# Designs tried in a protein design run: peptides against a protein of PDB entry 6EJA. Part 74

Target 1, 276 residues: chain A of PDB entry 6EJA
Amino acid sequence: VEYMPANPVRIAFVLVVHGRASRQLQRMFKAIYHKDHFYYIHVDKRSNYLHRQVLQVSRQYSNVRVTPWRMATIWGGASLLSTYLQSMRDLLEMTDWPWDFFINLSAADYPIRTNDQLVAFLSRYRDMNFLKSHGRDNARFIRKQGLDRLFLECDAHMWRLGDRRIPEGIAVDGGSDWFLLNRRFVEYVTFSTDDLVTKMKQFYSYTLLPAESFFHTVLENSPHCDTMVDNNLRITNWNRKLGCKCQYKHIVDWCGCSPNDFKPQDFHRFQQTARP

## One batch from the design tools (peptide; made by RFdiffusion4, then SolubleMPNN)

Design b2_p15_3_s4 (from b2_p15_3, 6 letters changed)
Fold by OpenDDE base, seed 1:
Structure b2_p15_3_s4 (fold): chain B 276 residues (1-276), chain A 15 residues (1-15)
Amino acid sequence: as target 1 above (276 residues)
Amino acid sequence: ERPDVDFDGMGEIPP
């Protein structure tokens, strides 16, 4: 018998979607949809067909909304962090949506647990934040991520402008850009005016792949640092042999990897695989 | 190396 929490957490799922992934989005949505959760969907400004499809879905479900604003995002772009931050602000201002956790998803990422398991787990650890770290040499991570490099997003390209210094006194960390954040920490990130949040927002506005490091770094250097859990409870169809070919060099002045899209045959893996 | 960790940065574009 699975533990049923007395006060189950409610989740705000934030989906950032683009391109022609309508079928995959539909599959993912069906897999994660529950009446007790909330779904906030951002569609890339350039993906008009997908936007129309998502709007139709949002009209059918009271707990599904689409961002009234739309950004043109690119792989590795600083604008992705802006999208998350604005979504967080929007969600905090939605007084009729009492969510407890913020979870971001893409078409290539799934929670490894059933809804009941996820809710039970998060209800037990509702004061924790789940961010998966790289678990390797931090200096190497900084170099590979280009965190010591200054980038500018302009004309749908991430331009490398030069070198920069990591802010003094800041312990930089990062890893997966898929995370589970509790409402309290989201409130801190959104509304805090302390030097940490202010400086990091500025720093990461010129950062490549900012979502892979921003929340880790802010959390670990904040008064909320004790809430860090090195796990994001996800399965990503990650195959470096296929996804790490510097395929985005035309978009960003850097090399990077991307996960593979899930296929229907991959769904069985969700029940069999647990991420350590 | 930890194969279960997913970060995207690979480094500078080779010449």
Scores: peptide ipSAE 0.213, ipTM 0.806, DockQ to the pose 0.584
Fold by OpenDDE base, seed 4:
Structure b2_p15_3_s4 (fold): chain B 276 residues (1-276), chain A 15 residues (1-15)
Amino acid sequence: as target 1 above (276 residues)
Amino acid sequence: ERPDVDFDGMGEIPP
């Protein structure tokens, strides 16, 4: 028996999609679609076919919109964070979409619960933000992520320019780039002019894999730090053995991993992950 | 910690 909240949260799902994975997208969309939620889809600037397909979907559903702007994103690129930040701003400006949570998803990362369970859970913890940390040595994280290195995204490549220092007084954290953020925190990130947000936006504009660390770092160093929950409520088909092969070295001056895409056979594992 | 959660950075490109 699942709790039915009196005031159920409504979720803005942000999907950043690229390539020709139309079937995967369709599968994911079907899995997460609900009439009470909102879906904001960014299609890579280079993925015109996919864009056309997504536009068709958006015309069929009133709660599905496609970003009017499109970025050319690359793995590990700083532009991914820009995409999220702009999407957040857009979503906050959509007064007709009263969403309570921001959730990003890919085909490789699914919510661990059914919609009802997810809504019930988030409705209970609507004041919390769910970001999963790496859970290891933070120094190692910094080194492995290259957070102490300066990167520039240019011409579909992440160029390593040199070394840099982490801003003084900032405790860096990160992990999964899949998160659940409440509207209040999204508002803070979007509109705050405090030193933290300003500096971090600047800092992470030159950061590799920024989405894996930006929101963690901002949250934990912000007045909203007490809302941090070290869980993203996701099932990620993560296999470092398979996914960590420096497969993106041609795109970025760094080595990186990627989770494996879920297959239909993998969905039974949803039961293996517990919520906080 | 959950085995399904990690980060993507691996470090510098080996020679």
Scores: peptide ipSAE 0.213, ipTM 0.803, DockQ to the pose 0.637
Fold by OpenDDE base, seed 3:
Structure b2_p15_3_s4 (fold): chain B 276 residues (1-276), chain A 15 residues (1-15)
Amino acid sequence: as target 1 above (276 residues)
Amino acid sequence: ERPDVDFDGMGEIPP
């Protein structure tokens, strides 16, 4: 028997989309849409066609909104974190949307649970934050991510400027850039003026792939550290053979991987696969 | 094949 919460959590889904992936977005949207949740969609500044399509969707549903601001984002760009942080602020300022969890999604990443299961689970663990760590040697992670390197996002490129040190006293962690964060932690990240949040925002404004490490690092070094769960409840279509070819060297002074978008034939994994 | 961990950084661009 599935747990039926008396006060079910409501989820703010944040979608950061670009290009011409309208069909993929539509499929994902249909798969995750529920009347009790909220959907906040950012469309890349350069993706006008997609923006028009998303606006059409937003007009059909009262719980779907599109960001009035749009950023030009690049793979690995620091601006992606800015996008998430600004969307978090926006969502917190939307008093008519009483969401309990912040969840980011893409066409390459799906929840492994049905809506009912997800809601039941999060309602039971509403005080927890779900971030998946890399699970390997942390020094290797730092080196591979380039966290000890200074990057500047400018003119649609991530420029490597030189070496830098990890801030003293900070335990760096990271892994998946797909997370489930409770409202309380989002409030902390958004509005806290403590040294941790302030320094990390500054540090990660010059960081490659910031979303894969920022929230992990902030959470683990914060007063909320005991709320971390090393799981993001996702199925990611991750294939290093296809996604790890240093394909972004033309836009970033670093090599990186990317997951592949889910295809219709991949949807069966929602019911059959449990991610560790 | 799926890797055992999820992160995107691969390191410096090889020469």
Scores: peptide ipSAE 0.236, ipTM 0.812, DockQ to the pose 0.600; fails the geometry check
Fold by OpenDDE base, seed 5:
Structure b2_p15_3_s4 (fold): chain B 276 residues (1-276), chain A 15 residues (1-15)
Amino acid sequence: as target 1 above (276 residues)
Amino acid sequence: ERPDVDFDGMGEIPP
């Protein structure tokens, strides 16, 4: 039995889904669904069948909504960050959904805690933001991520246009694109008009794999920098030997990796395993 | 490369 907090946090789960894996999504949804949380689902513009399926689910639950807008996203595309930022704005404008944390999920990244454990933990640390850093040399990270390169997303391709400089005075960081952000920080990212947020939104609109670095960088350079925890409370089926073969070079002028998807039978293990 | 590091960038496409 887990400790029950007096004022438990409520979570906005944001799911960005694509393809035809409706059954997989259904299984994941059932695994993470709770009546006290909120679920906001974006379906890729090209995934019409999946969209219809998700709409059916959303009609059955009052705390499940589907984005009325849909983007066509590609691996590494800047549009993924746009998707998150727009979903954050939407969620903040939903006054009937009093969420405390923003959490994104995929089939390749699952929380390592049960709902009760997660809620208890986040309720205890409700003022913190959970972002996992790469844990290596930052110069190497910048180089490998192509952060010093200018990219343009156009015609379902990430075009490398040339070189660029990291803005002066900005400490760049990044790592996992799976994070847990508190509402206060999401509000800051969404509504702040300071130079940092404005500059970073512009900078990352031309960035490859922006979700792996944007929130880290903004947080660490913001007045909220003291709220960062270097942990995303996730288990990732990560295997670079299998996932790092420049498999996306046909859609991106860069090489990248992808973690392996979890199998349905792996879900029961998440409670017993910690990320190394 | 360490498999436990969680970022996706690999660098430029080899010639």
Scores: peptide ipSAE 0.211, ipTM 0.800, DockQ to the pose 0.568

Design b2_p15_4_s1 (from b2_p15_4, 4 letters changed)
Fold by OpenDDE base, seed 5:
Structure b2_p15_4_s1 (fold): chain B 276 residues (1-276), chain A 15 residues (1-15)
Amino acid sequence: as target 1 above (276 residues)
Amino acid sequence: DESYYEVPITGGELP
């Protein structure tokens, strides 16, 4: 049941974009834009045309900003986590943007609720964090993710350097790299100097696909562990026949799958879909 | 045919 909250949450949407798909990004942006939320967009350092287009959008809306720094990211690269972490710090330092939740989005993932439904839901559960776990054998997950392997991002490549051990006392978890995090947990991840956060930031700086595991692992081993909800309120367009061809072997010493981009017609469908 | 999953994991295997 949807209700109108007295104090509705405001969302910081973080978009990490690259390439030349400016028209697709514009369509997605229009679909998710709301005046009460905030949009922080990182454009890959190599995507200058896209950057110029995004800057034009940001000049038209006071609640849209573009990162002044830009990273050159690759598929599976550890730098993606760095991008999220730096974005989180930036957003926390923006005192004029009173956001309550951090949500990352891409063309391959979309919330399955309308804006009103999403806001109502998050307003009711504003103290919770939404991370979806893989739901499989954890040992298999570790192997498939290469978490027991050391990777180095260098020269636009993820180099596998050798084997490593997971730190003692840490329960590793992961799954979807699409999450909904409340401001309090983002503050913890950003500013905490405890052993957990320090070690995990170091560990995941040499990790393949770090966003699929970092926040899960940190949350579950932190004092905030009781705030975890195993749900990210999303549907991912996944077609293994199309996306699982080891197409990134030339840039990473690993084989993985990629989800498909959503089509414009999918947005309407998702807005009509409600989870029980 | 397209399929939709709630929990996609990208990790795969060694080359």
Scores: peptide ipSAE 0.035, ipTM 0.665, DockQ to the pose 0.563
Fold by OpenDDE base, seed 1:
Structure b2_p15_4_s1 (fold): chain B 276 residues (1-276), chain A 15 residues (1-15)
Amino acid sequence: as target 1 above (276 residues)
Amino acid sequence: DESYYEVPITGGELP
């Protein structure tokens, strides 16, 4: 008998979708949908067909909403962080949605655990934040991520403008851009006016792939630093041979990798695979 | 090389 928590956590799932990902989105939605959770979906400004489809879904379920605002996001763009931050603010302002955790998802990254297992786990550790760190040389991470470089998102391109310094006194960290954040930390990130949050928001507005580092860095340098767990409970279809060909060079002045979308044949792995 | 266990970081380089 699986342990059922007396006060189960409720999750706000945030999906950022674009392009022709209708089938992937449908599969993801079916896999993660539960009546006790909430789903907030942002559709890229340029993906009108997908937007119409998502709107239709949102009308069928009371716990599914679509962002009334839409951003034109690009791979690696600073606007992705803006999308998350605005979504967080929106979710905090939704008084009729009492969520306890914020979880972002894409078609390329699934939760490892079943819903019941996930809820049980998060209910036990409701005061913790789950961010997976790179676990390697931090200096190398900074260089490879271009954190010491200044980027500007303009005209659907991430322009590399030059070098910059990491803010003094800040311990920079990062890793996976898929995370599980508790409401308390989301409130801190959204509403705090302290120097840390203010400076980091400014710093990361000119950062490539900001979601892979922003929340890690803010958390570890904040009064909430003791709540960090180095695990995001995700399974990712990460194939470097397919995903690491500098395919986004035309969009960003940087080369990087991207995970692959899950296929139906991959679903059996969700129950069998756990990260070490 | 397909991995479900590695941390999905971009880890890019200069073009």
Scores: peptide ipSAE 0.032, ipTM 0.671, DockQ to the pose 0.601
Fold by OpenDDE base, seed 4:
Structure b2_p15_4_s1 (fold): chain B 276 residues (1-276), chain A 15 residues (1-15)
Amino acid sequence: as target 1 above (276 residues)
Amino acid sequence: DESYYEVPITGGELP
C-alpha cells in the first residue's frame, strides 16, 4: 500500500560502475534520480573515460558525488566489498547528506517500484534491512560461493589459496549482492568494534563475491538480526543460460554466474514483476 | 513481507 509519508526517507544510492557503459549508466541514473536522494558513484580505476563522464554529471547535480578514491575492482573480487564499506564510511561522514537508506545498484538490477513507491515503502519500514537470501540449501550456497575457500585478490585476480573454515558460531547466509540497508545498520557495520564485525571484515577480505554474503552474515549474527527482511525489492535480469558460462574464469579461480544487464526492451518487465 | 522471487546463486563450481 502506497502512502505519503510524513517523514520520507532519503536514499543514498551507491553506484559501482566500470567499463564504457556510459549509456547504461545514464539510463540507470535517469531512472533512479531524484532531487531528494543522494548518489555516490565509484568508477573503476581503470575506467577513465567513464570517470570523466561521471564527473561531468556530478558537476551538474549537487546531490551527485564521485568517490575521490578509485579501486580496480574485478568480478567476484574482495575489493568490491571494500568499495562498499569505504563508500559507507564516506557517506556517514558526509554530514550534509542526511540519508536514511543505503542502496547499491547496477545496470543489471533495478528497483521494482517507482521512486514514490520505494520511498513510501522504506519510510514505513525504515528500521528494517532488506537483503535477499539465496533461498536454497545453505551448505550448497557455501560450497558454490566458495566460502569455505580462501581467496586472495592480487594483481586483478582472485587466487584460490586453499581451504578454510567458517568461523565458529557464525551462521553464514547470503544471496543477492543488492541490498537496502538502513543508516543504523550501516553505522554498525562501519564503526562497530565488536568481534563479529571485526572478524567478518577480516574473513570476507579473503572471500569470493563477498558482497553476496557479508552483509547478510553480519546482520543475521548481529544485535540487529531482527531487522532482517528477506527481500531486496529488486528485479534482476537473470538468465542462467547466458550468465553461467564461467565467463570470469580468467579473473577468478572459480566459476560463477552473473546477471545480465538490462536493455531498454527489458524494462517492460518491471511492471510485470510481482510486488512484495 | 514475503519474498516474491528466488535469488539465483552466483557462485559456481571449481574450474
Scores: peptide ipSAE 0.038, ipTM 0.641, DockQ to the pose 0.344; fails the geometry check
Fold by OpenDDE base, seed 3:
Structure b2_p15_4_s1 (fold): chain B 276 residues (1-276), chain A 15 residues (1-15)
Amino acid sequence: as target 1 above (276 residues)
Amino acid sequence: DESYYEVPITGGELP
């Protein structure tokens, strides 16, 4: 149910972009932009053209910033998680941006709610964290994700070094690498020095596709576990025929799938569809 | 085959 909240949540949108997808980024940005939210954009170190374009956008809006640091990220790379973690730290240190939720977005994953609906919903459930689990056999998930394998990101490649064990006492979970995290949990992930956060950061620094599992696993094993909601309120454009052809073999010693970018004709789904 | 509402995992297999 949509309502007008007395204290509406403000969202920090984190965009991790690369390549030459300036038009796609512009479309997405227009679709999600609101004056009451904040936008923090990381551009891949290798994407100088895109960086220039994003800087131009950031100059036009006071609530849009670009990361002063830039990483060279690769598909499935552990550095993607590092990017999110560093952006979280940056956002927490921005005292002039009072955000309540952290949301990552790409051109391949859009919110299924209007801004008003999203804000109303998150304002009602501001103490919750929204991560979508895979909903399949967990053992299979571990195997397919290569979580029992040790990877090293080096020279723009994910090298498979060998086998490893899942940490004892940890319930591993994962699924979508798109999530909605409340500020409190982000603070915990960023600043906690407990054994869970410390060990998981270490473990996932050698993990393939870390964003699909790190936050799920940390949350579910943390004191904040009761805040888990198995929903990320998104529509993802998956095409297995197109996205599951081991197209990243040259980058990663593993085969995986990737979602496809949304097209303008897909935008109608954002306002018309509600997922349970 | 396109799916907009499912959450498939990215993980695959050994090359």
Scores: peptide ipSAE 0.032, ipTM 0.667, DockQ to the pose 0.680

Design b2_p15_4_s2 (from b2_p15_4, 7 letters changed)
Fold by OpenDDE base, seed 5:
Structure b2_p15_4_s2 (fold): chain B 276 residues (1-276), chain A 15 residues (1-15)
Amino acid sequence: as target 1 above (276 residues)
Amino acid sequence: DESFWEVPITGGPLP
């Protein structure tokens, strides 16, 4: 029996989905669904079948909504960050959804805790933000991420336009694009008009894989920097031994890799795994 | 444990 907090946090789960894997999404949804949480689902503009399926699900649950807007996103595209930022704004404007944490999910990254464990943990640390950093040489990270390169998303492609400089006075960081952000920080990112947020939104609108670095960088350079925890409480089906095969060079003018998707049988395993 | 996410998924410039 796990400890039940007196004031349990409520989570806004944001799912960005694409393709035709409606059954897989349904299985994942069932695995993470709870009546006390909220689910906001963005379906790629090109995935009409999936959109219809998700709409059907959303009509069955009062705490499930689908974005009325839809973007055509690509791997590594800057539009993914736009999707998250817009979803954050939407969620903040939903006054009938009193969520405390923002959590993004995919088929390749799953929380390593049960719902009860997750809620208990986040309720205890409700003022913290959970972002996993790369944990290596930052200069190498910048090079590998292409943060010193200017990219433009256009015609379903990430075009490398040239070199750029990291803004002076900004400590760049990043790592996992899966994060747990508290409402206060999301409010800051969404509504702040300070130079940091404004500059970073502009900078990352021309960035490859922006979600892997934007929130880290903004948080660490913000007045909220003391709330960062270097852990995202995730398990990823990632085999490091496979190396990088430049899987997306046809979409991006850069070499990138992607972790393997989870299999249905993997979900129960994640609930049994604990990471520091 | 190789299943834990610790590093970005990017590989670097195109060869």
Scores: peptide ipSAE 0.022, ipTM 0.616, DockQ to the pose 0.607; fails the geometry check
Fold by OpenDDE base, seed 4:
Structure b2_p15_4_s2 (fold): chain B 276 residues (1-276), chain A 15 residues (1-15)
Amino acid sequence: as target 1 above (276 residues)
Amino acid sequence: DESFWEVPITGGPLP
């Protein structure tokens, strides 16, 4: 039985979309749309058709906005983190959107519960941040993620430039690039000028798949570390057999894994996932 | 706390 919160959280959904996935986007949007939440959509700079479509949607809903800036993001690119960070700043500057949580979504990752359940849950744990860790050997994670390697995003490619060291005193963590962050932590990430945030922003600007590790690492090394919950409350259509084939080797100087897009047939999995 | 989902990670260096 879900309780009805007295002060229900409002969610800022950030959607980073690209390509011609209009149908998928529409499906996802329909699935997650609620009048009490906010939707901030970034369309890849190269996806003009999609951008036009998204703009049309944004005109129909007062709680849907499209980023006025557009980045050309690539899989694994550092620019993805930049996109999130800028989106966070934008959202914090939108005084007319009193959101409590930041949630990023793609067509490959859905909330595990209904809106009401999600809101109820987050309202109960509004002071927590939900980031799913890799749950494996951290050293292996570092190696596999290439965190000890220096990457440069240039010309729609992630170039591996060489080796690097993880900053001293920093405990690196990561896993899913899908997270639920409370406003307070987003504010910290956005506006803090402490060494941690400053150094990590710099460090991760040269990192492959930075969103899979940046927020984890910053959170766990920050004064907000006690707010960490090792769960992102998502259903990820993960199939290593399909997702780990170095499919992006033409884009990045690294082999990577990615979750698969959900198909209608996959939605039955919603019943298989429980909240913590 | 049941989580069946796996987190995506890189697979390592190019062969």
Scores: peptide ipSAE 0.020, ipTM 0.597, DockQ to the pose 0.422; fails the geometry check
Fold by OpenDDE base, seed 2:
Structure b2_p15_4_s2 (fold): chain B 276 residues (1-276), chain A 15 residues (1-15)
Amino acid sequence: as target 1 above (276 residues)
Amino acid sequence: DESFWEVPITGGPLP
C-alpha cells in the first residue's frame, strides 16, 4: 500500500478516439478507470458507431462525458490540437468536475505507474507540468518536425504550402505529444490573451503534429516555465524493428510514423515504474 | 479495422 496523500489530485483524462475498435476502447477504459477521476472522450466525427458505444459507456458513469462537438481529425492534423484546446476549455467550464491535472491517453503511449503511484506522485508535484522533450538537437528537431514549414489541414489532408519562420523570440521545444498538465497551466493556455499564447495558437494552427510541440513551446516561454519537468511518465510501445516507414505520406505532405498500440498483454507495463 | 490509436511521431521531409 503506497502512501496516500491527504489531498489527492484528481485527474481529467482526455481520450481522443476514432475507428471501430470499441472492444479495445473498453479494455483501455477499464484499465484506467477510477471513481475519483474524470474522463472526457472525443470521438471522431466520422466514427458514428464508436460514438454510440462511447455514449453508452458515459451513461453508466457519472464521471465520464463525451464531447458534444466532434471533429474530423487526421494523423498529424492541426485539428488534434484544436481538439485538446477545446476539451481543456470544456473541462475548465465544468464546475462540477474539480480536476487538478489534464492527461491525454492513447493505447500506444501508456502511463507507467499504477493509479495510486500516479496520484501520489502528482499530488507531491501538483504545481509541475510534465512534458517530455525530444532530447536532441533543437534545430534538427525543427527540421524533422517541419516546424519551419506551413501546413494547412484541408480535405482530410495536411497540405504543405511552403516555408515559414518561427516567431521571433520564441524558443521552440517539443517531443512527446503525451503530457500531464496541471490545471493552472491549462487555465493559462485556455484563457490567456498574452502575445505568447495568441501567437502560438495561430502558429500551431498551421503546424504538422502540433501537440508534439505546442505545449512544450508555450510552457517554456511562459511565466510558468519553471514548472516544466522533462518527463511525461509514459512508456511508448515502439517496435524498433518496424522502424519508421513514413506510413502517413498519403495523409500528410511529410514523413511520419506511429508506435504500436498496446495490446492487453502489454498492460503489465503499467505496473512498471520508471524514475523520472 | 483501423487502429484505435495512432500516435504522431517525429518525422522528416518527404524525399
Scores: peptide ipSAE 0.023, ipTM 0.578, DockQ to the pose 0.226
Fold by OpenDDE base, seed 3:
Structure b2_p15_4_s2 (fold): chain B 276 residues (1-276), chain A 15 residues (1-15)
Amino acid sequence: as target 1 above (276 residues)
Amino acid sequence: DESFWEVPITGGPLP
């Protein structure tokens, strides 16, 4: 029997999109759209065509908004975290949107559950935060992610400036840059002035791929640490053969991997993970 | 228990 919540959670979906991925965005949007949720879309500053398309969508739905500000983001750029943080602030300031969870999505991943199942699950665990950890050697993770390296985002490039140390007393963690965060934790990240949040924001402003580690690290070292669930309830289309070719070396002084957009041929993955 | 794909380590040094 599926859990039927008396007070179902409402979700703020944040979509950070760029390029000419209008079809992919439309597909994702259709897959996740529900009248009871909220959708906040950031379009890259350079993606004017896509911005026009997204604006058209936003005019059709009262629960869809587009960020009035637009950042020029690059793969692995620290500015991606800034985008999320600013979006979080915006969403918290939207008093007419009573959302309970913050969820970021791209065409590269899908929720593994139906909307009803997702809402039921999150309503049952509304006090929890869902972040998927790497599940490997943490020292190796730090090295491979370049967390012990100082990066500067400038002129659409992530410049590696040198080595740095991980702050003492901080347990660094990370993994997936796709997460489900409850409003309470988002409020903490957004408005807290404690040393943890302040120092981590500073640290991660010079970090490559910050979204893969920032929220994990902040959560695990915060008073909210007991709310962490090592799962993001998603299917991510990882193809190492296609996604790990150091294809971003022209924009970052590091190699990296990226997930691939879902294609119709990937549908079998949803079937395998679907539960009655 | 929820199934999930292995999370890859995204980064690596330039060759």
Scores: peptide ipSAE 0.026, ipTM 0.651, DockQ to the pose 0.371

